# Designs tried in a protein design run: peptides against a protein of PDB entry 3OGK. Part 194

Target 1, 307 residues: chain A of PDB entry 3OGK
Amino acid sequence: ATPDRLSRRFPNLRSLKLKGKPRAAMFNLIPENWGGYVTPWVTEISNNLRQLKSVHFRRMIVSDLDLDRLAKARADDLETLKLDKCSGFTTDGLLSIVTHCRKIKTLLMEESSFSEKDGKWLHELAQHNTSLEVLNFYMTEFAKISPKDLETIARNCRSLVSVKVGDFEILELVGFFKAAANLEEFCGGSLNEDIGMPEKYMNLVFPRKLCRLGLSYMGPNEMPILFPFAAQIRKLDLLYALLETEDHCTLIQKCPNLEVLETRNVIGDRGLEVLAQYCKQLKRLRIERGADEQGMEDEEGLVSQRG

## One batch from the design tools (peptide; made by RFdiffusion4, then SolubleMPNN)

Design b1_p26_5_s1 (from b1_p26_5, 10 letters changed)
Fold by OpenDDE base, seed 4:
Structure b1_p26_5_s1 (fold): chain B 307 residues (1-307), chain A 26 residues (1-26)
Amino acid sequence: as target 1 above (307 residues)
Amino acid sequence: SEELRVFEKDPRLAPGEGTVLEYERT
């Protein structure tokens, strides 16, 4: 399919999802000579898809110019932008999006690679947006954004239900959690062990409705911070947790209402047995195995056919 | 667990490195 064919066939299209590289090639969504660039699609959106509210680019090459064109073309009509595992843009492109699309509800840059120039995009979002429901820059490397802006977003966006962030120190997000009264999902942050203050995170207060959670670098010493509300946890992302097999077992036993678990091979057969025993509402299990898990596979943290 | 079934494996990932195994309880 080509952009022009799509617009001719579906002039009233409201949602568009494009998958680049292998996925795109499989469905012939993008001509090979375009190399996964969104430019031709953005041009078509700007000219002929005037009812488009949701755009999802996955594994695409996106430039700042593309984002600027998209932002100006759709403006406040754009409700969802997902730059899913995309590359080629800078924070200037993000700034353009949040400047022109002030009623955006979903903004995602998960696993995207970009050049970070400043934190202005998040500041602009904080200053002008009141519609945001989902903010996701999980597994990204923003170093110049402010947790204060995130707090402002939480205060101003009363429909904010899901926030996934990079490596913010969790203690810097105390104000954010206090403000995010309707937050149901949080992933990311950074838990940093301090030998001198082993309980530095024990007084963290999470939003009352929080039920989907993934804290990066959470170890066994920090894990107890979840116990007060573990019974209400429905989804856990442990992909970046620093938990061994026994730690998994401990946590899983505390989450009888768990529906979705994402973790690594370290959970092992024992963890899977515990999961089956205590989590009767489990619907989905995702297990990743990476090169860094090779050492754990030689221990009890091995998922075999028994599990 | 025998209560879970594998419903998807991402073919784009190299086996053994970053392989995603997804299970659904039946």
Scores: peptide ipSAE 0.065, ipTM 0.587, DockQ to the pose 0.425; fails the geometry check
Fold by OpenDDE base, seed 3:
Structure b1_p26_5_s1 (fold): chain B 307 residues (1-307), chain A 26 residues (1-26)
Amino acid sequence: as target 1 above (307 residues)
Amino acid sequence: SEELRVFEKDPRLAPGEGTVLEYERT
């Protein structure tokens, strides 16, 4: 459809989700008129979609100018912005969003590609927002943002329930976890094994309500940090964990209330059997095949027709 | 009810690797 047609038909639209072509196509020589730019939609939002509270762009090209226009057009009426697997913007665009949309509740840029200029956007968010419920920059490469700002956000946003981050050292987030009293979901971070300090993460304290979790680079040595609250885990993201088949079995057995599992093919038929045996509340299972599984020599670490 | 879905590609994975198996139980 076209932006103008949508606004005419639904002038009171509150939520808009736009999907572009798959990311692979974005890097090819595709004509500019393929519909992947958000610009026409942002223009229409500014002019005719005055009730719009939620915007979700998926696999689209989004410029800083687009973000700036959107931010100024919707201001504090914008509650949700999801830049889902988008590209074309810099952190200046994010800064504009958080500067003008002070009551934003959901900010997502998961798997988006951008140019990072500084960490000002997160700092600005920390300084002025008290409404945030969901913050998600999972699978992104922010190197200039401060974990202290994340802690400030947790302290100021009492409704913060879901946070997904990039490659933060998990110990840098101790203050964040302490402040995020109502946090239910956390994904990302970085666990870095230290042979000289095997108990490096053993004293890590998680928010009491945490039940949806995905720790990047979690290996079998770090996995025990979950055991004290494994019974309350409802969702596990193990896509970026460093767990073998047996490790999966060990963890799954300790999560009888697991509802959602996302993992790689390394879970194997054995892991699936264990999952079926111990996780009777399972609602969704997602298994991805990655490059790491292609090199596996152990047949048990593969999902077959049996699984 | 249960549903099994197979997806041939996930944008997070390299071409040819992105097979996704999804199981849904309601």
Scores: peptide ipSAE 0.061, ipTM 0.578, DockQ to the pose 0.467
Fold by OpenDDE base, seed 2:
Parts: structure tokens; sequence; C-alpha cells
Structure b1_p26_5_s1 (fold): chain B 307 residues (1-307), chain A 26 residues (1-26)
């Protein structure tokens, strides 16, 4: 497909999703000059796709100029922007998006690679947006953004239901959780074990509607913070948790309404047996390889054909 | 509303899979 053919065939297009494919797989299927760059598509969007509200780029090369052009062309009509595993832009591009698209509802840059210049984009979003429903920069490395801006977003965006973040210390997000009254999904953060303060996280208060959760670096000592609302958990992301096989079993037993589980092979055959026994509403299970050194030494910590 | 999926070549990517097991109830 080409951008010009797209606009001619679909002049009223509302949603566009572009996916980058491996070069080897697409060698004879697409011209090499496209190279996974969004530039020609952004040009076409700006000129001819005047009803476009949702844009999803996956594994694409995106420049700040591309983002600036898109932002100015769609302005408040842009409701969804997903930069999924993209690269080539800086936080200046993000700033342009949030400055010009003040009614954006979904902003995603999960697993994208970028150059971080400052935290202005999140501050601008906090100051002017009241429409945000989904904010996702999971598996990113923002070091210059402020948890206070995230709290402001939660306070001002009453329809905010899903937030996925990078490595914020969870205690820095106390104000955010307090403000995010309608939050249903949270992923990311950072739990840091402190031997001198074993109850460091025990008084952490989560939003009342929280049912989809993935806390990074959660170990068995921190896991009990979930127990008060484990029965309402429907989705767990344990990919970046520090739980062993037995810890998985303990947690799964407390989540009878679990529908989606994402974890590593450390769950083992035993964990899968427990999952089958206690989680009768399970709809989706994803197990990734992961590098579990301790799990590799224990056969119980490996998924086999038995499971 | 109209929605379209388009695939583009990305020279940065090579085939790879990290998933060990995936289950979805239909």
Amino acid sequence: as target 1 above (307 residues)
Amino acid sequence: SEELRVFEKDPRLAPGEGTVLEYERT
C-alpha cells in the first residue's frame, strides 16, 4: 500500500495503524525506499485524511518533524496517538503533540526509544489536558519527568482509567494514586526492598477500582500489598516481578477472578496447575522466556509439556 | 468509522520470538 492510494480509497479514514515489518520478511513486498519511516504517511495524513482521529505507529521510525506536522495538522481532532516500539524522536516531538492536541484521550509510547531532553511534555499535558483516558509510557526511561505532573493529570482527567509508567519509585506516586479515583489499570513503577524498613509499602493505598496491575520489581515481601484487593484483580502483569514459583502459586490462589496473566517461565508447571485449579475465568495466558537464573536451576521453575 | 492496518518495512528489525507459551480462550 502507498499513502496516495490510501487517501483515495479511504478518504474518510478515522483510524490508521502502521506496522513495521522485518526487512528480510518484506524484501519483495514493499519498496525499500519506505524504510519504515512514517514521513510519507504523515504527509498524506496532513493533506488528505482530514477525519483521522486515531494513529498507531508500531515499530516505525518517527522524527520530531513528523510529530510536529501530525500535531499541527490534526490538532484537537487527534484523540489517539500510539508510538508503539518506535524510534527516532525526542521529547520535543512529544511536547509538540501535547501542545497542539489538547483533547487527546490516548497517548502511548510503550517500549519506544527516544532522546530525553526535558520533562516539559508531561508538564504541558498536566497543565492543559482534561480528556486523557489512557497514558502509557511503559518500558521507557524518562528521568526528567515529575511525579507531580502525573498527579496533576490524575486530578484533572476524571476519565483516566489506565496508566502505565516507567521506573518511578512507588512511594513518589502516592499522590497520583490518591488523585486517580477512576483508575482501573496501573503498570510499572519501581518497588525497592529496604531491609531496615520492612513495612515500607504496606500502607500504600491503591485506587478502589484497580483491577489490572503490574508492579515492577515486586518481590515476595511486597506482594502482600495486593492481598486486600486480590479478589478483584482481573489482569496481572508479572513479567517484571521478582516472584519465584511458590510466590506465583501464593498470589494466583488469591486471585479467583483472574482473566489475563502475563508472566515468565518461572511460573513453572506447578504454577500452571495452581492457575488451572483456582482461576476458572482465565481467558488469556502469556508466558515469556525471561532470564531466571534461580529458576533455571530448579525444574519446577520451568514450563514443560506437563503444564 | 474506517480503520486500516498497513505494514511497512523496517530495516532495524529481524525475526524473533520471546514468547514461550500463549493461550487464549475462544
Scores: peptide ipSAE 0.065, ipTM 0.557, DockQ to the pose 0.284; fails the geometry check
Fold by OpenDDE base, seed 5:
Structure b1_p26_5_s1 (fold): chain B 307 residues (1-307), chain A 26 residues (1-26)
Amino acid sequence: as target 1 above (307 residues)
Amino acid sequence: SEELRVFEKDPRLAPGEGTVLEYERT
């Protein structure tokens, strides 16, 4: 497919998803080097796709100029932008998006690689957006953004239901959680163990509707913070949790309404058995072999067909 | 678990590079 053909065929297109690196199942059907850069598509969007509200770039190269062009072309008509595992842009590009697209509802840059110049993009978003429903910069590294801006977003965006963040210290997000009254999903953050304060996080108050959760670096000592609402949890992302097999079992047993689990191979066959026993509503399971497990030969932390 | 079926696997990931298996309960 080409941009020009798309616009000619579908001039009233409202949603576009582009994948720069296709799934292997489709790889053999797609020419090499197809669609790596979004530039030609952004040009076409700007010129000919005047009704486009949703853009999803997956594994694409996206420049600040591309983002700027897109932002100006769609402005407040842009409702969704997903930079999914993209690269090539800086926070200036993000700033352009949030500056010009003030009614954006979904902003995602999960697992994207970028150069961070400042935290202005999040500040701008906090100052002017009241429409956000989904904010996702999960598995990213932002050192210059402020958790206070995130709190402001939560306060101002009444429809905010899903927020995934990078490595914010969880305690810095206390205000955010308090403000995010309608939040249903949260992923990311950073839990940091403190031997001198073993219950450092025990007083965390999560949004009442929270049911999809993934806390980064959550260990067995922090895991109990979930217990008060574990029965409410429907999705868990444990990919970046620091839980052993037994810890998985403990947590899973407390989540009878779990529908989606994402975790590492450390769950093991034992964990999968527990999962099958206690989580009858489970619909989807993702298991990843973590980098930390590459050298591990512990069979207890291995998943086989038994699970 | 025998109750789960594999519905997706990302073959782009080499073994040891974060191989992901995705299952759906039958």
Scores: peptide ipSAE 0.051, ipTM 0.569, DockQ to the pose 0.435; fails the geometry check

Design b1_p26_5_s2 (from b1_p26_5, 13 letters changed)
Fold by OpenDDE base, seed 4:
Structure b1_p26_5_s2 (fold): chain B 307 residues (1-307), chain A 26 residues (1-26)
Amino acid sequence: as target 1 above (307 residues)
Amino acid sequence: AERVEWFEKDPSLPPGAGTVLLFERT
């Protein structure tokens, strides 16, 4: 499909998703200049798709100029922007989006690569947005954004239900969690083990409605922070947790209402048995081959054909 | 809402490479 054909056929289009590079691009099998640029599509959106409120770019090249054009063209009519595994932009492009699209409800940059110039985009979002429902920059490397801006967003956006972040120290998000009264989903952050202070996270208070969770670098010492609300957990993302097989078993037993589990091969056959025994509401299971496949210490961490 | 998916394959690219267009209209 071409941009011009799309607009001619569907001038009243509301939602658009473009998929560019396949997963094979991660292995450098596809040149960077292969043509997966959003530019021609953004031009067409700006000119002819004036009712478009949702845009999803997946594995495409997106420049700051593209984002600026899109932002100005759609302005407060843009409700959803997903830069899913995209590249080619900087935080200046993000700043343009949040400056011009002040009614945006969903902003996603998950697994995107970009040049970080500053944290102004998150600050601008915090200062002017009250509509945000979903904020997702999971598996990204923002170092210049402020957790205080995230707190402000939580305070001002009463419909905020899902937030996924990069490697924020979890203790810096205490204010955010306190403010995010309606938050149902949180992923990311960083739990940093301190041998001298093993209970450093034990007093962490999560939003009362939290039921979808993935804490990065959560080890067995931090895992107990979930126990008070484990029964209400519906989704767990353990892909970046530092849990062994037995730790998985311990946690799974405490989550009888678990519907979605994402984890690594370390769960093993034993973990799968426990999952089957205790999680009768399970709808989806994702097991990734993690780096832990190279040197699993636990013999039970192997998922066999029987699992 | 109507959902339509288009795929445009570029033969100069590896298999599976191209542009997939998914859109929804009211």
Scores: peptide ipSAE 0.025, ipTM 0.592, DockQ to the pose 0.040
Fold by OpenDDE base, seed 5:
Structure b1_p26_5_s2 (fold): chain B 307 residues (1-307), chain A 26 residues (1-26)
Amino acid sequence: as target 1 above (307 residues)
Amino acid sequence: AERVEWFEKDPSLPPGAGTVLLFERT
């Protein structure tokens, strides 16, 4: 189970995933401050895993130096990098990745914690990449990246099918959605209610192939923007939506082809009944507890698969 | 394709805690 043993046994390894901490840590079962360092593994990748094209670090400590070494070692052979719930790096590390790995197809940093120095990494990606299929910085905090770079990526990467972002104002992504003609999945953004403009989002046009969706802070007033294509929705992430039980019922009954639903216990028994009635293709259901829903007795993180 | 999981236990942590390696080869 050491890096050197791995490379000796599997010199032609194509994909590697490292988990520094089990998921149970989210439930306070594992010390929070403990994490594995990727450094020894990156060293081994650089020296001996010459065919590695996919790297996934989950709950690991990753430095900019680690990312730089990885980037230079794998260069255009790196197709997938997932920094999943990682920490320890800055946007300089991301810049190194996108600078040297210009044929990267999947770049993920979902739920990672990092220091943001600038938005250069996204700009560099926009300027040079045409291969990107998946871009995911969902549940991250970027303040210095430009929606225009995201639009450029959409224009240049014709195979771009999945994009998950942080708290971009959704109206700033109009150009992105127009350019992302093949986009199938979108999560994130920010919907902001405006009393003076109650229908400010009603003219938002989504990509025609969009079928997996999670809009942050979507309330009942914004929900109707989904109705024109609700029948083609196969996955909904409502964890960060501002929908009540009745709103869930309204939306669910309009999504007969729903396969995956992730939501909070606010859906209630009534919402689950409606789900069972209208969504016959449902394969996976995830129910989480909301902070405002302390009075409901259900299991947090319950996942059910039905086919 | 073969998928293999290796586990390296950290003795300072509760049972099951440590570094898990998942790798795939063609």
Scores: peptide ipSAE 0.028, ipTM 0.623, DockQ to the pose 0.042
Fold by OpenDDE base, seed 2:
Structure b1_p26_5_s2 (fold): chain B 307 residues (1-307), chain A 26 residues (1-26)
Amino acid sequence: as target 1 above (307 residues)
Amino acid sequence: AERVEWFEKDPSLPPGAGTVLLFERT
């Protein structure tokens, strides 16, 4: 499908999702330059798709110029931008998006590769946006952004329900959690074990509505911070947790309302038994293999409701 | 809203390689 054919067939298109690269399994067979450039699509969006509100690029090459053109063409009509596993842009492109699209509700850059010039894009978002519902730069490395800007976003965006971040020290996000009164989902951050201060994170207060959670580098010593609200947890991401099999068992037993679990093979058969016993509302289970087990395919086990 | 999925195969690439387009028609 060419961009021009798309606009001719669907002139009133509201949502567009483009997938450029095949799955990673074929990556070694495909030249690096095969990644679809978004440029021709952005040109078509700018010229002919005047009702487009949502754009999702997955595994695409996106330049700053592409983002600037998209931002100016759609402006406050753009509600959703997802740069999912994309590459080729810098934080200047992000700055253009947040500067021109002041009513954006969803901004995602999860697993994207970019050049970081400064933290101005997050500051600009904090200063002018009140519409944000979802902010996701999970599995990214922003070193120049401020946790204070994230706090400001939480304060100003009352509909903010989902935030996924990179490697922020979790204690730097205390102000953010206090401000994010309606937050339901949080993923990312960084928990750093301090042998000299075992209670370093014990006084961490999470948003009251938090029910979907994934804390990076959470070990057994930090795990108890979840216990006060474990009964309300519906989704748990343990992919980047530092929990052993027994730790999984301990946590799962405290989460009777768990619907979605994402974890590594360290859960083991014992953890799966505990999961079956205590989590009767489980809808989805994802088990990834640890880096050491090379060979076997990600079994996305759809737990079929045996009802 | 009608969800339409387009798959454009690139003949220069192995089977299954191409661009997937998902869009909602109002």
Scores: peptide ipSAE 0.205, ipTM 0.805, DockQ to the pose 0.043; fails the geometry check
Fold by OpenDDE base, seed 1:
Structure b1_p26_5_s2 (fold): chain B 307 residues (1-307), chain A 26 residues (1-26)
Amino acid sequence: as target 1 above (307 residues)
Amino acid sequence: AERVEWFEKDPSLPPGAGTVLLFERT
């Protein structure tokens, strides 16, 4: 359907999800040159979809100009923006979004590729937003953003429940975790082994309501930091954990209330047996094959093949 | 460039929700 046909058929559209590639692209079944420009859709949104509150672009080409137009057209009416596996924009586009859409509740750019100019977008978000519920830039590479801004967001956004980040050193997020009193989900960060300091992360304090977790590069030495609250864990993302089969078994046995597990094939048959034995509330199981370089595809409403 | 477009309004979704699939082959 063309953008104009969409607006004519649904002039009061509030939520739009636009996909540039099918899910099969994850498995290299679709040529990499497949894509889609959001420009004609953003133009139509700006002109004719005046009630639109939620926009989800998946595997689309999104320019800074597109983001700027969208931001100005929807302003504080925009509650959700998801740039899911998108490309073509810079942090200037993100800055425009957070500058003009000050009541945004969900901002996602998971697995998107972009050019980073500065960290102003996160600073602006920290200075002016109090509505944020979900912030997700998981599997992205930001080098110029400040963990202090993330802490400020946690302090100012009382409804913040889910935060997924890139490769922040986890110890730099201590202030964030203390401020994020209502946080239920955290993914990302970076755990870095230090031979000279084996207990580097043992005093890490997590938010009290945390029940969905995925710590990047978590090895068997760091895994014990989860044990005090393992019984309340409902979702584990172990795709980028450095756990072997036996480590999986150890952790799974401590998570009897686990509902969602995402991991790699390293879990093995033994890990699956342990999972079946100890995790009776399991609803979804995702097992990825291949190296840690494989991207994660989280999509709303998706049922796992083994869930 | 070849464009394939598809739109769906899922009755299970809240009013005003819709999904559009857009494929551009370059």
Scores: peptide ipSAE 0.027, ipTM 0.568, DockQ to the pose 0.024

